Peptides against a protein of PDB entry 6IDX. Designs and how they scored, part 187

Target 1, 380 residues: chain A of PDB entry 6IDX
Amino acid sequence: KELAKLSADVTFATEFINMDGIIVLTRLVESGTKLLSHYSEMLAFTLTAFLELMDHGIVSWDMVSITFIKQIAGYVSQPMVDVSILQRSLAILESMVLNSQSLYQKIAEEITVGQLISHLQVSNQEIQTYAIALINALFLKAPEDKRQDMANAFAQKHLRSIILNHVIRGNRPIKTEMAHQLYVLQVLTFNLLEERMMTKMDPNDQAQRDIIFELRRIAFDAESDPSNAPGSGTEKRKAMYTKDYKMLGFTNHINPAMDFTQTPPGMLALDNMLYLAKVHQDTYIRIVLENSSREDKHECPFGRSAIELTKMLCEILQVGELPNEGRNDYHPMFFTHDRAFEELFGICIQLLNKTWKEMRATAEDFNKVMQVVREQITRA

## One batch from the design tools (peptide; made by RFdiffusion4, then SolubleMPNN)

Design b2_p20_2_s4 (from b2_p20_2, 11 letters changed)
Fold by OpenDDE base, seed 4:
Structure b2_p20_2_s4 (fold): chain B 380 residues (1-380), chain A 20 residues (1-20)
Amino acid sequence: as target 1 above (380 residues)
Amino acid sequence: SSRFKRQRRLQEEAAREAAA
């Protein structure tokens, strides 16, 4: 107990470390010897002292043995562990993951996100916070190939549901640190969109062009009797498509693929448009047709709007940025839907269309509309 | 790291709650 307190002092820590004191503490954990009276209390203080000593940054986290890691991971996976030991063990694992890629690899082999989810289902908010913090650490330090797997695990209705029901909708106020961890989780998950955000459309890729064609088909051919498919000559068909792409509100009516060569938002805008068209087809068709049938120059250009809105959402959500330690703002919608970004896009594109109408905007007002929409989104 | 200092505060809070 006294050691744990004194370990917070850098002078004491330096002296204690110079005496190999930290090695003694690690060996106590490694031994797993429950033969001592008050073992749990002793262990809790040992882990506290270890954490405090390591916080000074005098000793590398890589000094820990695999046996130590296994013991700590064991305390996190054991159902009957003392809460005080569990808290410190979660904190140690988080620190290990954050400070050493080699330790991350070892820890990722010893623990699963599924095991950490069990610690989210408890009434102790501190345990929940430590569990989310460790999940976030694992997510942050995961190689790119494994990040998607972790995100898919988060996309699992189960984890989102647990966070939503046991953390967000809990009968207790969310502490600042928990709010921060929820923010971090959101940021890390949205950062998976960065690849698509930075992917330029290849105008020569037929598969990508077929997506744009599918957007046209859904908007204009879905209600058209197949008999009115104008079987007329190749030139009339090309001219028709140019008209359709104009009605869709693309900037480049001849080659809409060129509108997706700007990064950000690149292909992510096309993904959002396709999601809207497939999942919210009625909303998509309504938005497109309401503006395509106008001849009053008050048409909201859907294609351009969708691209710029996607870019704006990426900016607002700080896609590609590391989590800021000072922030704790998170969107509850992120935890309610697996495709939360695309759903947010679908809400915001409707807001944009509404705002465009309310402002009686023309193409010249586009940037003004976008600014108003930005303010509306950031205040919500 | 600033995170570890937060963890320490959480541990101190948790220790106070466990002692109460």
Scores: peptide ipSAE 0.188, ipTM 0.741, DockQ to the pose 0.040
Fold by OpenDDE base, seed 1:
Structure b2_p20_2_s4 (fold): chain B 380 residues (1-380), chain A 20 residues (1-20)
Amino acid sequence: as target 1 above (380 residues)
Amino acid sequence: SSRFKRQRRLQEEAAREAAA
């Protein structure tokens, strides 16, 4: 207890480290010897002293043995460990993951996200916070090739459901640190959209062009059996499609694919449009048709609006940026929906369409509408 | 400072306020 307290002092820490004191603490953990009287209490103070000593940054985290890592991971994986030991073990693993890529690799072999999920089902918000923080650390430090696998583990309805039911809808107010960890998890998940956000559409890619054609089909051919489209000549079809792409509100009516060559938001805008059209078809059709029938210059250009809104959402959500330690703002929708970004887009595009009508906007007012919508989204 | 150090300080502050 006294050692754990004194280890917070940099002068004591320096002297103790110079005497190889930290090595002695690590060896105590490595031994795993439960034969000592008051073992649990002694271990909790040992782990506290270790954390405080390491927090001075005098010793590299790489000094720890694989045996030490296995013991700490063992405390996290065991169902009947004292809360005090569990808390400190989670904190040690988090610090190891954050400070050393080599330790990340070793820890990722010893623990699973599934094991950490069990620590979210407890009533202790501190344990929940440490568990989410370790998940976030593992996600942050994962190699790019493994980030999608981690994301898929988060997209697992199970983790989201547990966070929603045991943390967000828990009987206790969410503390600032938990809110920060939920924010971090959101940011790390939305950063997976960066690839799509930076992917330019290839105007020559037929599969991508077929998606744009599908958007047209859903909007304008919804009542017509696709079998009965009369064999009108290729030129009449192209002219018809140009009109349809104008009614869809694309900037390039001849080749809408060109609207998706700008990055950001690149292909991510097309993904959002397709999701809206397939999952919220009635909403999509309504938005498009309400604006396609207008001759009063008050039409809201859906295609242009969807692209610029996707870009705006990426800016608001800071897609591609690292989590900021000062932020704790998270969207509850992130935990309620599998496709949270696309659902957010679907809500925001309806808000944009409403705001456009309320402002009686024209194409010249586009930037003003987008500014008002930005303010509405950031205040919600 | 580590998150652990921040949380420990907050706990020590809360414990002092509860003892006062």
Scores: peptide ipSAE 0.233, ipTM 0.786, DockQ to the pose 0.035
Fold by OpenDDE base, seed 2:
Structure b2_p20_2_s4 (fold): chain B 380 residues (1-380), chain A 20 residues (1-20)
Amino acid sequence: as target 1 above (380 residues)
Amino acid sequence: SSRFKRQRRLQEEAAREAAA
């Protein structure tokens, strides 16, 4: 207990480390010797002293043995562990993951996200916070292949459900540190969109062009009697499609694929448009047709708006940026929807369309509308 | 400083305020 207090002092810590004191603490953990009176209390103070000493940054985290890692991981994986030991063990694992890629690899073999989810189901918010923080650390330090696996629909759905039910909808106020960890988890998840945001459409890729064609089909062919045989001449079809792409509000009416060659938002805008068209078809058709039937120059160009909105959402959500330590704002929608970004897009595109109408905007007002919409989204 | 160190300081401050 006294050592744990003194270990917070840098002068004491320096001298204690110079005397190999930290090695003695690690050996106490490694031994696992439960024969000592008050073992749990002693261990909790040992782990506290270890954390305080390591927080001075004098000793590398790579000094820890595999036996030490296994003991700490063991305390996290055991169903019946002292809360004080569990808390410190989670904090040690987090620090090991954040400070050493070698330790990350070893820890990722010893613990699973499933084991950490069990620590989210408790009433102790501090334990929940440490568990989420360790999940976030593992997510942040994971290689791209493992990061995608951690982000798979099943793991995310279960984790999000547990967080939603036991943290967000809990009968207690969310503390600032928990809010920060929820923000971090959101940012790390939205950063998976970076690949699509930076993917340029290939105008020569037929499969990608077929998606744009599907957007046209959903908007305009859903009501057309199948009796207009696809056999009318190739030139009339091209001219018809150019008109349809104009009505869809693409900038390039001849080849809409060119609108998706700019990164950001690249293919991510097309993904959002396709999601809206398939999942919220009535909303999509309404937005397109309301603007396609207007001859008053107050038409909202859907295609251009969707692209610029996707870009703006990526900017607001800071897609591709590391989490900021000073931020604690998160979107509850992230935990309620499997496709939270696309759902956010679907809400925001409706807001944009409404704001466009309210402002009686023309194509010249486009940037002004986008600024107003940005302010509305950032205030919500 | 680690999150642990920040939380411990906040707990110690709260304990001092509760004892004053």
Scores: peptide ipSAE 0.217, ipTM 0.776, DockQ to the pose 0.035
Fold by OpenDDE base, seed 3:
Structure b2_p20_2_s4 (fold): chain B 380 residues (1-380), chain A 20 residues (1-20)
Amino acid sequence: as target 1 above (380 residues)
Amino acid sequence: SSRFKRQRRLQEEAAREAAA
């Protein structure tokens, strides 16, 4: 207990480390000697002293043995461990993951997200916070290929459900630290959109053009019998499509693919539009048809609006930025939907369309509408 | 708590390392 308290002092820590004191503490953990009187209390103080000593940055985390890692991972994976040991073990694993890629690999082999989810199903918000912090560390340090797999895994859907039910909808106020960890998880998940946000559309890619054509089909041909495959002249067809792309509110009515060459938001805007058209088809058709039937200068250009809104949402959500320690703001919707970004887009595009009508906006007012919509989104 | 200050520092360091 005294050692754990004194280990917070840098002068004491320096002297103790110079005397190989950390090695003694690690060996105590590695030995696993449960036969000692007051083992749990002694272990809790040992782990506290170890953490406080390592916080001074004097000793590399890579000094720890695989046996030490397995013991700490064992304390997290065992159901009947003392809360004080569990909290310290989670904090040690988090620190190992954050400070060493080699230790990350070893820990990722020993611990599953499923085992960490069990620590979210408890009434202790501190344990929940440490468990989410370790999940966030594992997610942050995961290779890019594995990061997407972690996000798409059943474990992530289950994780969101557990967080929603046991943390957000819990009978206890969310503490600042938990709010921070929820924010971090949100940022790490939205950063998976960065690739699509920075992907330029290739105007010559037929598969990408077919997506734009599908948007047209859903908006205008959904009620038309598939038997009216327009038979004759290619030129009439091209002129017809140009009109349809104008009604969809693309800036380039001849080649809408050109509107997606700007990054950000690149292909992410097209992904959002396609999601809206497929998942919320009635909402999509309504928005498009309400503006396509207007012969007045008050039409809301859906295509342009969708692109600029996607860009705005990326800016608001800080897509591609690292989590900031001072931030505790998270969106509850992130935990209610599997595709929270696309659902947020679907809500915001309706808000934009409403705001456009209320302002009686024209194409010249576009930037003013976007500014008002930004203020509305950031206040919600 | 001392831990709260530690997790913050580790996140700042991790954020700085990932931004470098």
Scores: peptide ipSAE 0.098, ipTM 0.619, DockQ to the pose 0.573; fails the geometry check

Design b2_p20_3_s1 (from b2_p20_3, 15 letters changed)
Fold by OpenDDE base, seed 3:
Order: structure tokens, then sequence, then C-alpha cells
Structure b2_p20_3_s1 (fold): chain B 380 residues (1-380), chain A 20 residues (1-20)
């Protein structure tokens, strides 16, 4: 206990480390010897002293043995471990993952996200916080291939449902530390959109062009009598499509694929438009037809608006940026929806369309509408 | 207990500093 207290002092820590004191602490953990009187209390103080000593940055985290890692991982994976030991073990694993890619690899072999989810189902918010912190550390340090798998495991309704029901809707106020970890998890999940945000559309890719054609079909052909088989002339078809792409509010009416060559938001804007058209079809058709029937120059260009809104949402959510310290602003919607970004887009595009009408905007007012919409989204 | 909780709170502040 006194060692754990003194280990917070850098002068004491330096002298204790110079006397190989940290090696003695690691060997106590490695031995696993439960036969000592007051073992649990002694171990809890040992782990506290170890953390405080390592926090001075005098010793590399890579000094720890595989046996030490396995013992600490064992305290997290085994049921009915003392809460004080569990809390410190989660904090040690978080620090190991954050400070060493080599330790990350070893820990990722010993611990699953599924085991960490069990620590979210407890009433202790500190255990929940360290469990999410370790999930976030594993997610941050994962290679790109494994990061998508972890995100798919997070997109698995289970982790989000557990966080929503046991953390966010818990009977206790969310502390600043928990709010920060929820923010970090949100940022790391939205950073998976970066690839699509930076992917340019290939105007020659037929599969991508077929998505744009599907947007047209959903908007204009869903109510068209199948008897209007598009008649004989290839040129009349091109001219008809150009009109439809104008009505959809694309900037390039001849080749809408060109509007998705700008990065950001690249293909992510097309993904959002397709999601809206398929999942919220009535909302999509209403927005398109309401603006396409206007001849008064007050039409809201859906295609352009969807692209610029997607870009704006990426800027607001800081897609591709690392989580900032001291931030604790998380969106509850992120934990309620499988496709939270696309659902947010669907809400915001309706807000944009409403704001455009209220402002009596024209194409010249576009940037002014977008600024008002940005202020509305950032205040919500 | 309070001393150990106070230390763990300091650790949470330092683990913040390693994310920047």
Amino acid sequence: as target 1 above (380 residues)
Amino acid sequence: DEVVEGQLKRLKKQNKKTLS
C-alpha cells in the first residue's frame, strides 16, 4: 500500500526502478501464487505500484514477459476475479496495447472483444470505462484488416445494444471518463468511412454507373407503367436521362459520375444516396419529385446537396482524424442504429431540404443554406 | 481505498495524455 502511494513520486520511482524493484513486482504477478495471506489485496497494490511506476516512462512496456501478459489477461478473462484486480488488469492491458504494437499482437491473441463485453454488463461504471477503453485501444492499434472485423463485431447489434442498455441508459450519470471513451469509440467507428470518403468514382465502372441509374429508376420509373418500354432511339434515351439527372440535381447532367470524382466525399456520398433510396424510399422519392416538379428556380438540387452534405458531415464528425483528448461529446444515435452515419445523412438531407424552402433559396444561395444547415446540425 | 482510487484517477489522466 505504501509502495503504491510512493510510486506516484518520480524521485522514489527512479530509485526503486534503479534497484530492480519493478522486476520484483512483475515476478510477483508471474508467480500466480494464491497461497499468500491477503493475496488479493497484495496483488491489487502490486498492480497499482506497477502502473504508477510504468507511467513515469522510465521503463519500456516491452520489458514485460509473455507470462506476465498471460496472467493479466487471465484476470480479465476468468470469472469471479476481485473487482480491484480486474480494474487494474484492464488498465494495464490498455496501457500495453497503447504503448507497444508487439504487446498489442500478444494481447489480441489472449483476449476477445466478447470477453470484454461481459465487463460492460456490470453496474460498476469504472469497470465499464476500462473495458471500453481496452476495446478502443485494441480497435485503434488493430491493422486495417482486423479493424474492419472489429467494426463488424461492433456493428453486431450486441456490443451497441449492451453499451446502450447498460452504460448510456444505466441508472447512473455518465462520468466524464466514460463519455470520453464513448466519444473515442464513435470516432474510431466513423474513421472506417475514410476509405469510401477518399474513393473516387470511376466514370467507366459500369457497376458504379448502374447505382446512379438505380437512383433514377427509383425516383422516376417506380410509378411508370411498364408499357412505356423506352422507345427506339438511343439518342432520345440519352436526352431523357440527361433531363432525369438534371431533375435529380446532379451538377453534371450528362455524366453524373463526374460529381463523385471529388474526394472528399467520393463514393461515400453515393453510398448515402443509395441507402436513402432503398431504406427510406418514400422520403427519397418525395424529396426528388418535390424539387423536380419546380420550374421557379427554387428547386433544391438533391444530387449536389447530398454530396456537399456528406462532405459536411465528414468534417463535423472529423472522419479520418484521431480522437482528441478532453472531448466527451458522443452521439446517442451512434449506439441506436446499425447504419448511424447513413441515418444521420437521411435526417440531415430532410433538414437541408426544409431549410432550402424556408429560406426561399436559389442555386446562388447554396453555400448560405449549407452554412445554416451546419449551424443547425452542430447545435443539435 | 481512497488512495488507490485517487491513483487510478491519475492513471486515467495520464492514459489520456498518451492518446495525444
Scores: peptide ipSAE 0.021, ipTM 0.568, DockQ to the pose 0.069
Fold by OpenDDE base, seed 5:
Structure b2_p20_3_s1 (fold): chain B 380 residues (1-380), chain A 20 residues (1-20)
Amino acid sequence: as target 1 above (380 residues)
Amino acid sequence: DEVVEGQLKRLKKQNKKTLS
């Protein structure tokens, strides 16, 4: 207990470390000797002293043995561990994962996100915070393939549900530390959009062109009496499609694929449009048809608006940026939906369309509308 | 690096609260 308090002092820590004091503490953990009177209390103070000593950055985290890692991971994975030991063990594992890629690999073999989710289903917000912090550390340090797998897994859906029900909708105020971990998890989740945001459309890829054609089909063929499909030649069809792509509000109405060659937002904008068209068909069709029937130059260009809105949302959400230590702002909505970005896009595109109408905007006012919409989104 | 430093600072601050 005194050692744990003294370990917070850098002068004491330096002297104690120079005397191989950390090695003694690690060996106490490694021994697993439950035979000592008051072992749990002693272990809790040992782990505290170890953390406080390591927090000075004098000793590399790579100094820890595999046996030490397994013991600490054991305190997180085993049932009926003292809350004080569990808390410190989660914090140690977080620090190990963050400070060493070698330790990350070893820890990722010893613990699962499923085991960490169990520590979210408790009334102790500190345990919940350290459990999310460790999940965030694992997610941050995971290679891109494993990171995507973690995000797409049922575990991530379950994690979001558990966080929503046991943390966000809990009967207790969310502390700053928890709010930060929720923010970090949100940022790390949005960073998975970076690949699609930076993916250029290939105008020669037929599968990608078929998505744009599907957007046209959903908007215009659903209301078209099949009897009036003009069976006439290839040129009339091309001219008709050019008109349809103009009504969809693409900048390049001859070849809409060219609008998706700019990165950001690249293909992510097309993904959002397709999601809106498939999941919220009535909303999509309404937005497109309301603007396609206008001859007053007050038409809102859906295609252009969707691209620029996707880019704006990426900027607001800081897609591709690492979490900032000073930020604690998280959106509960991102824990309610698996496709939260696309749902946010669907809300924001309706807001944009409404704002465009209210402003009586023309194509020249496009940037002004986008600025107003940005302010509305950032104040929400 | 910044994220790691902030995590360490938060851990240190929380550990101090649990020691009091």
Scores: peptide ipSAE 0.024, ipTM 0.619, DockQ to the pose 0.642; fails the geometry check
Fold by OpenDDE base, seed 2:
Structure b2_p20_3_s1 (fold): chain B 380 residues (1-380), chain A 20 residues (1-20)
Amino acid sequence: as target 1 above (380 residues)
Amino acid sequence: DEVVEGQLKRLKKQNKKTLS
C-alpha cells in the first residue's frame, strides 16, 4: 500500500527501479503464490505499484515476461477474480497493447473481445471503462485486416448492443473517462471509412458505372423490369440518361462517374447515395423528384449535395484522424445502428434539402446552404 | 447525450413531417 502510493513519485520510482524493484514486483505476479496472507490485497497493491512505476516511462513495457502477461490475462479471462485485481489487470493490458506491438500480438492471442464484453455487463463503471479502453487499444493496434474483421464481426454488433444497454442507457451518469472511451471507439470505427473516402471512382469500370445507373433506375424507372441490361443504348438512350443525370443533380451530366473521382469523398459518397436509395427508397425518390420537377431555378442538386455533404460529414467526424485525448463527445446513434454513418447521411441530406427550400436557394447559394447545414449539424 | 440523440430524432421527425 505504501509502495503503491510512493510509486507515483518520480524520485522514488527512479530509485526503486534502479534497485531492480520492478523486477521483484513482476516476479510476485509471476509466482502466483496464493500462500501469502491477504494475497488479493497484496496483489492489488503490487499491480498498482507496477502501473505507477511504468507510467514514468523509465522502463520499457517489453521488459515483461510471457508468464507475467499470461497471469494478467488470466485475471481478465477468469470469471471469479477480485474486482480490484481485474481493474488493474485491464489497465495493465491496455498499457501493454498501447506501448508495445510485440505485447499486442501476445495479448491478442490470450484475450478475446467476447471476454471483455462480459466485463461490460457489470454495474462497475470503472471496470466498464477499462474494458472499453482495452477494446479500443486492441482495435487501434490491430493490423488493417483484423481491424476490419473486428468491426464487421457479430462481436461488434453485440458489443454495441451491450454498450448501449449497460453503459449509455444505464441508470448512472456517464463519467468523463467513459465518455472519452466511447468517443475513441466511435472515431476508430468511422476511420474504417477512410479507404472508401480516398477511393477514386474509375469512370471506365462498368460495375461502378452500373451503381450510378441503378441510382437513376430507382429514381425514374422504379416500375421497369431490371432485365433491360444497360446494353449499347442508342444515342437517344444516352441523351435520355444525360437528362436524368442532370435531374439527379450531378455536376457532370454526361459522365456522373467524374463527380466521384475527387477524394475526399470519392466512392464513399456513392456508397451513401446507394444506401439511401435502397434502404430509404421513399425518401430518396421524394428528394430527387421534388427537385427534378422544379422549373423555378430553386432545385437542390441531389448528386452534388450528396457528394459535398459526405465530404462535410467526414470533416465533422474527423475521418482518418486519430482520437484526441481532450474529446469526450460521442453520438449515441452510433450504438443504435449497424450503418450509423449512412443513416447520419440520410438524416443530414433531408436537413440539407429542407434548408435549401427554406433559404429559397439557387445553385449560386450552394456554399451558403452548406455552411448553414454545417452549423446545424455541429449544434445538434 | 440524450439531448443529441433526441435532437437528431427530433430533426428526423421534423424533416419527415415537412416532407410529407
Scores: peptide ipSAE 0.005, ipTM 0.367, DockQ to the pose 0.016
Fold by OpenDDE base, seed 4:
Structure b2_p20_3_s1 (fold): chain B 380 residues (1-380), chain A 20 residues (1-20)
Amino acid sequence: as target 1 above (380 residues)
Amino acid sequence: DEVVEGQLKRLKKQNKKTLS
């Protein structure tokens, strides 16, 4: 207990480390010997002292043995561990994952996100906070393939559900530390959109062009059987498509693919448009047709609006940025849906369309509308 | 307990500095 307190002092920590004191603490954990009276209390203070000593950055986290890692991982994976030990073990694993890629690899072999989710179902908000923090650390330090796997896994859907039900909708006020971990998880989840945000459309890729044709089809040919493959369009068909692309509100009516060559938002805007068109077809058709039938110069250009809104949402959500330590602003909506970004886009595009109408905007007012919409989204 | 919790909270803040 006194050691754990004194270990917070840099001078004491330096002297204690120079005396191989930290090695003694690690060996106590490695031994796993429950033979001592008050072993659990002793272990809890040992882990506290270890954390405080390591916090000074005097010793590399890579000094720990695989046996130590397995013991700490064991305290997190085993159901019959004291809350005090569990809390410190989660914190140690978080620190290990954050400070060493080699330790991350070893820990990722010993612990699953599913095991960590079990610690979110408890009433102890501190345990919940450390469990999310470790999940965030694992997610941050995972290689790209593993991050994508973690995001797409049923575990992530379950994680969102558990966070929503046991943390966000819990009967307890969310502490700043938990709010920060929820923010971090949100940022890390949205960073998976970065690839698509930075992917330029290839105007020569037929498959990508077919998505734009599908947007046109859904908007204007909704009753037409998809079996009418866009065969060799006569000049009349090219003129028709150019008109349709204008009605869809693309900037480049001749080649709408050019509107998706800007990164950000690149292909992510097209993904959002396609999601809206397929999942919220009624909303999509309404937005497109309400504006495409206008001859009063008050038409809201859907295609341009969708692209710029996607870019704006990426900026607001800080897609591609690392989580900032001082931030704790998270959106509960992002824990309610698997495709929360696309759903947010669907809400925001309706807000944009409404705001455009209310402002009686023209194409010259586009930037003003976008600024008003930005303020509305950031205040919500 | 409170002292230990305060310590663990500080550690969590410092671990955040290693994210930058």
Scores: peptide ipSAE 0.022, ipTM 0.572, DockQ to the pose 0.070

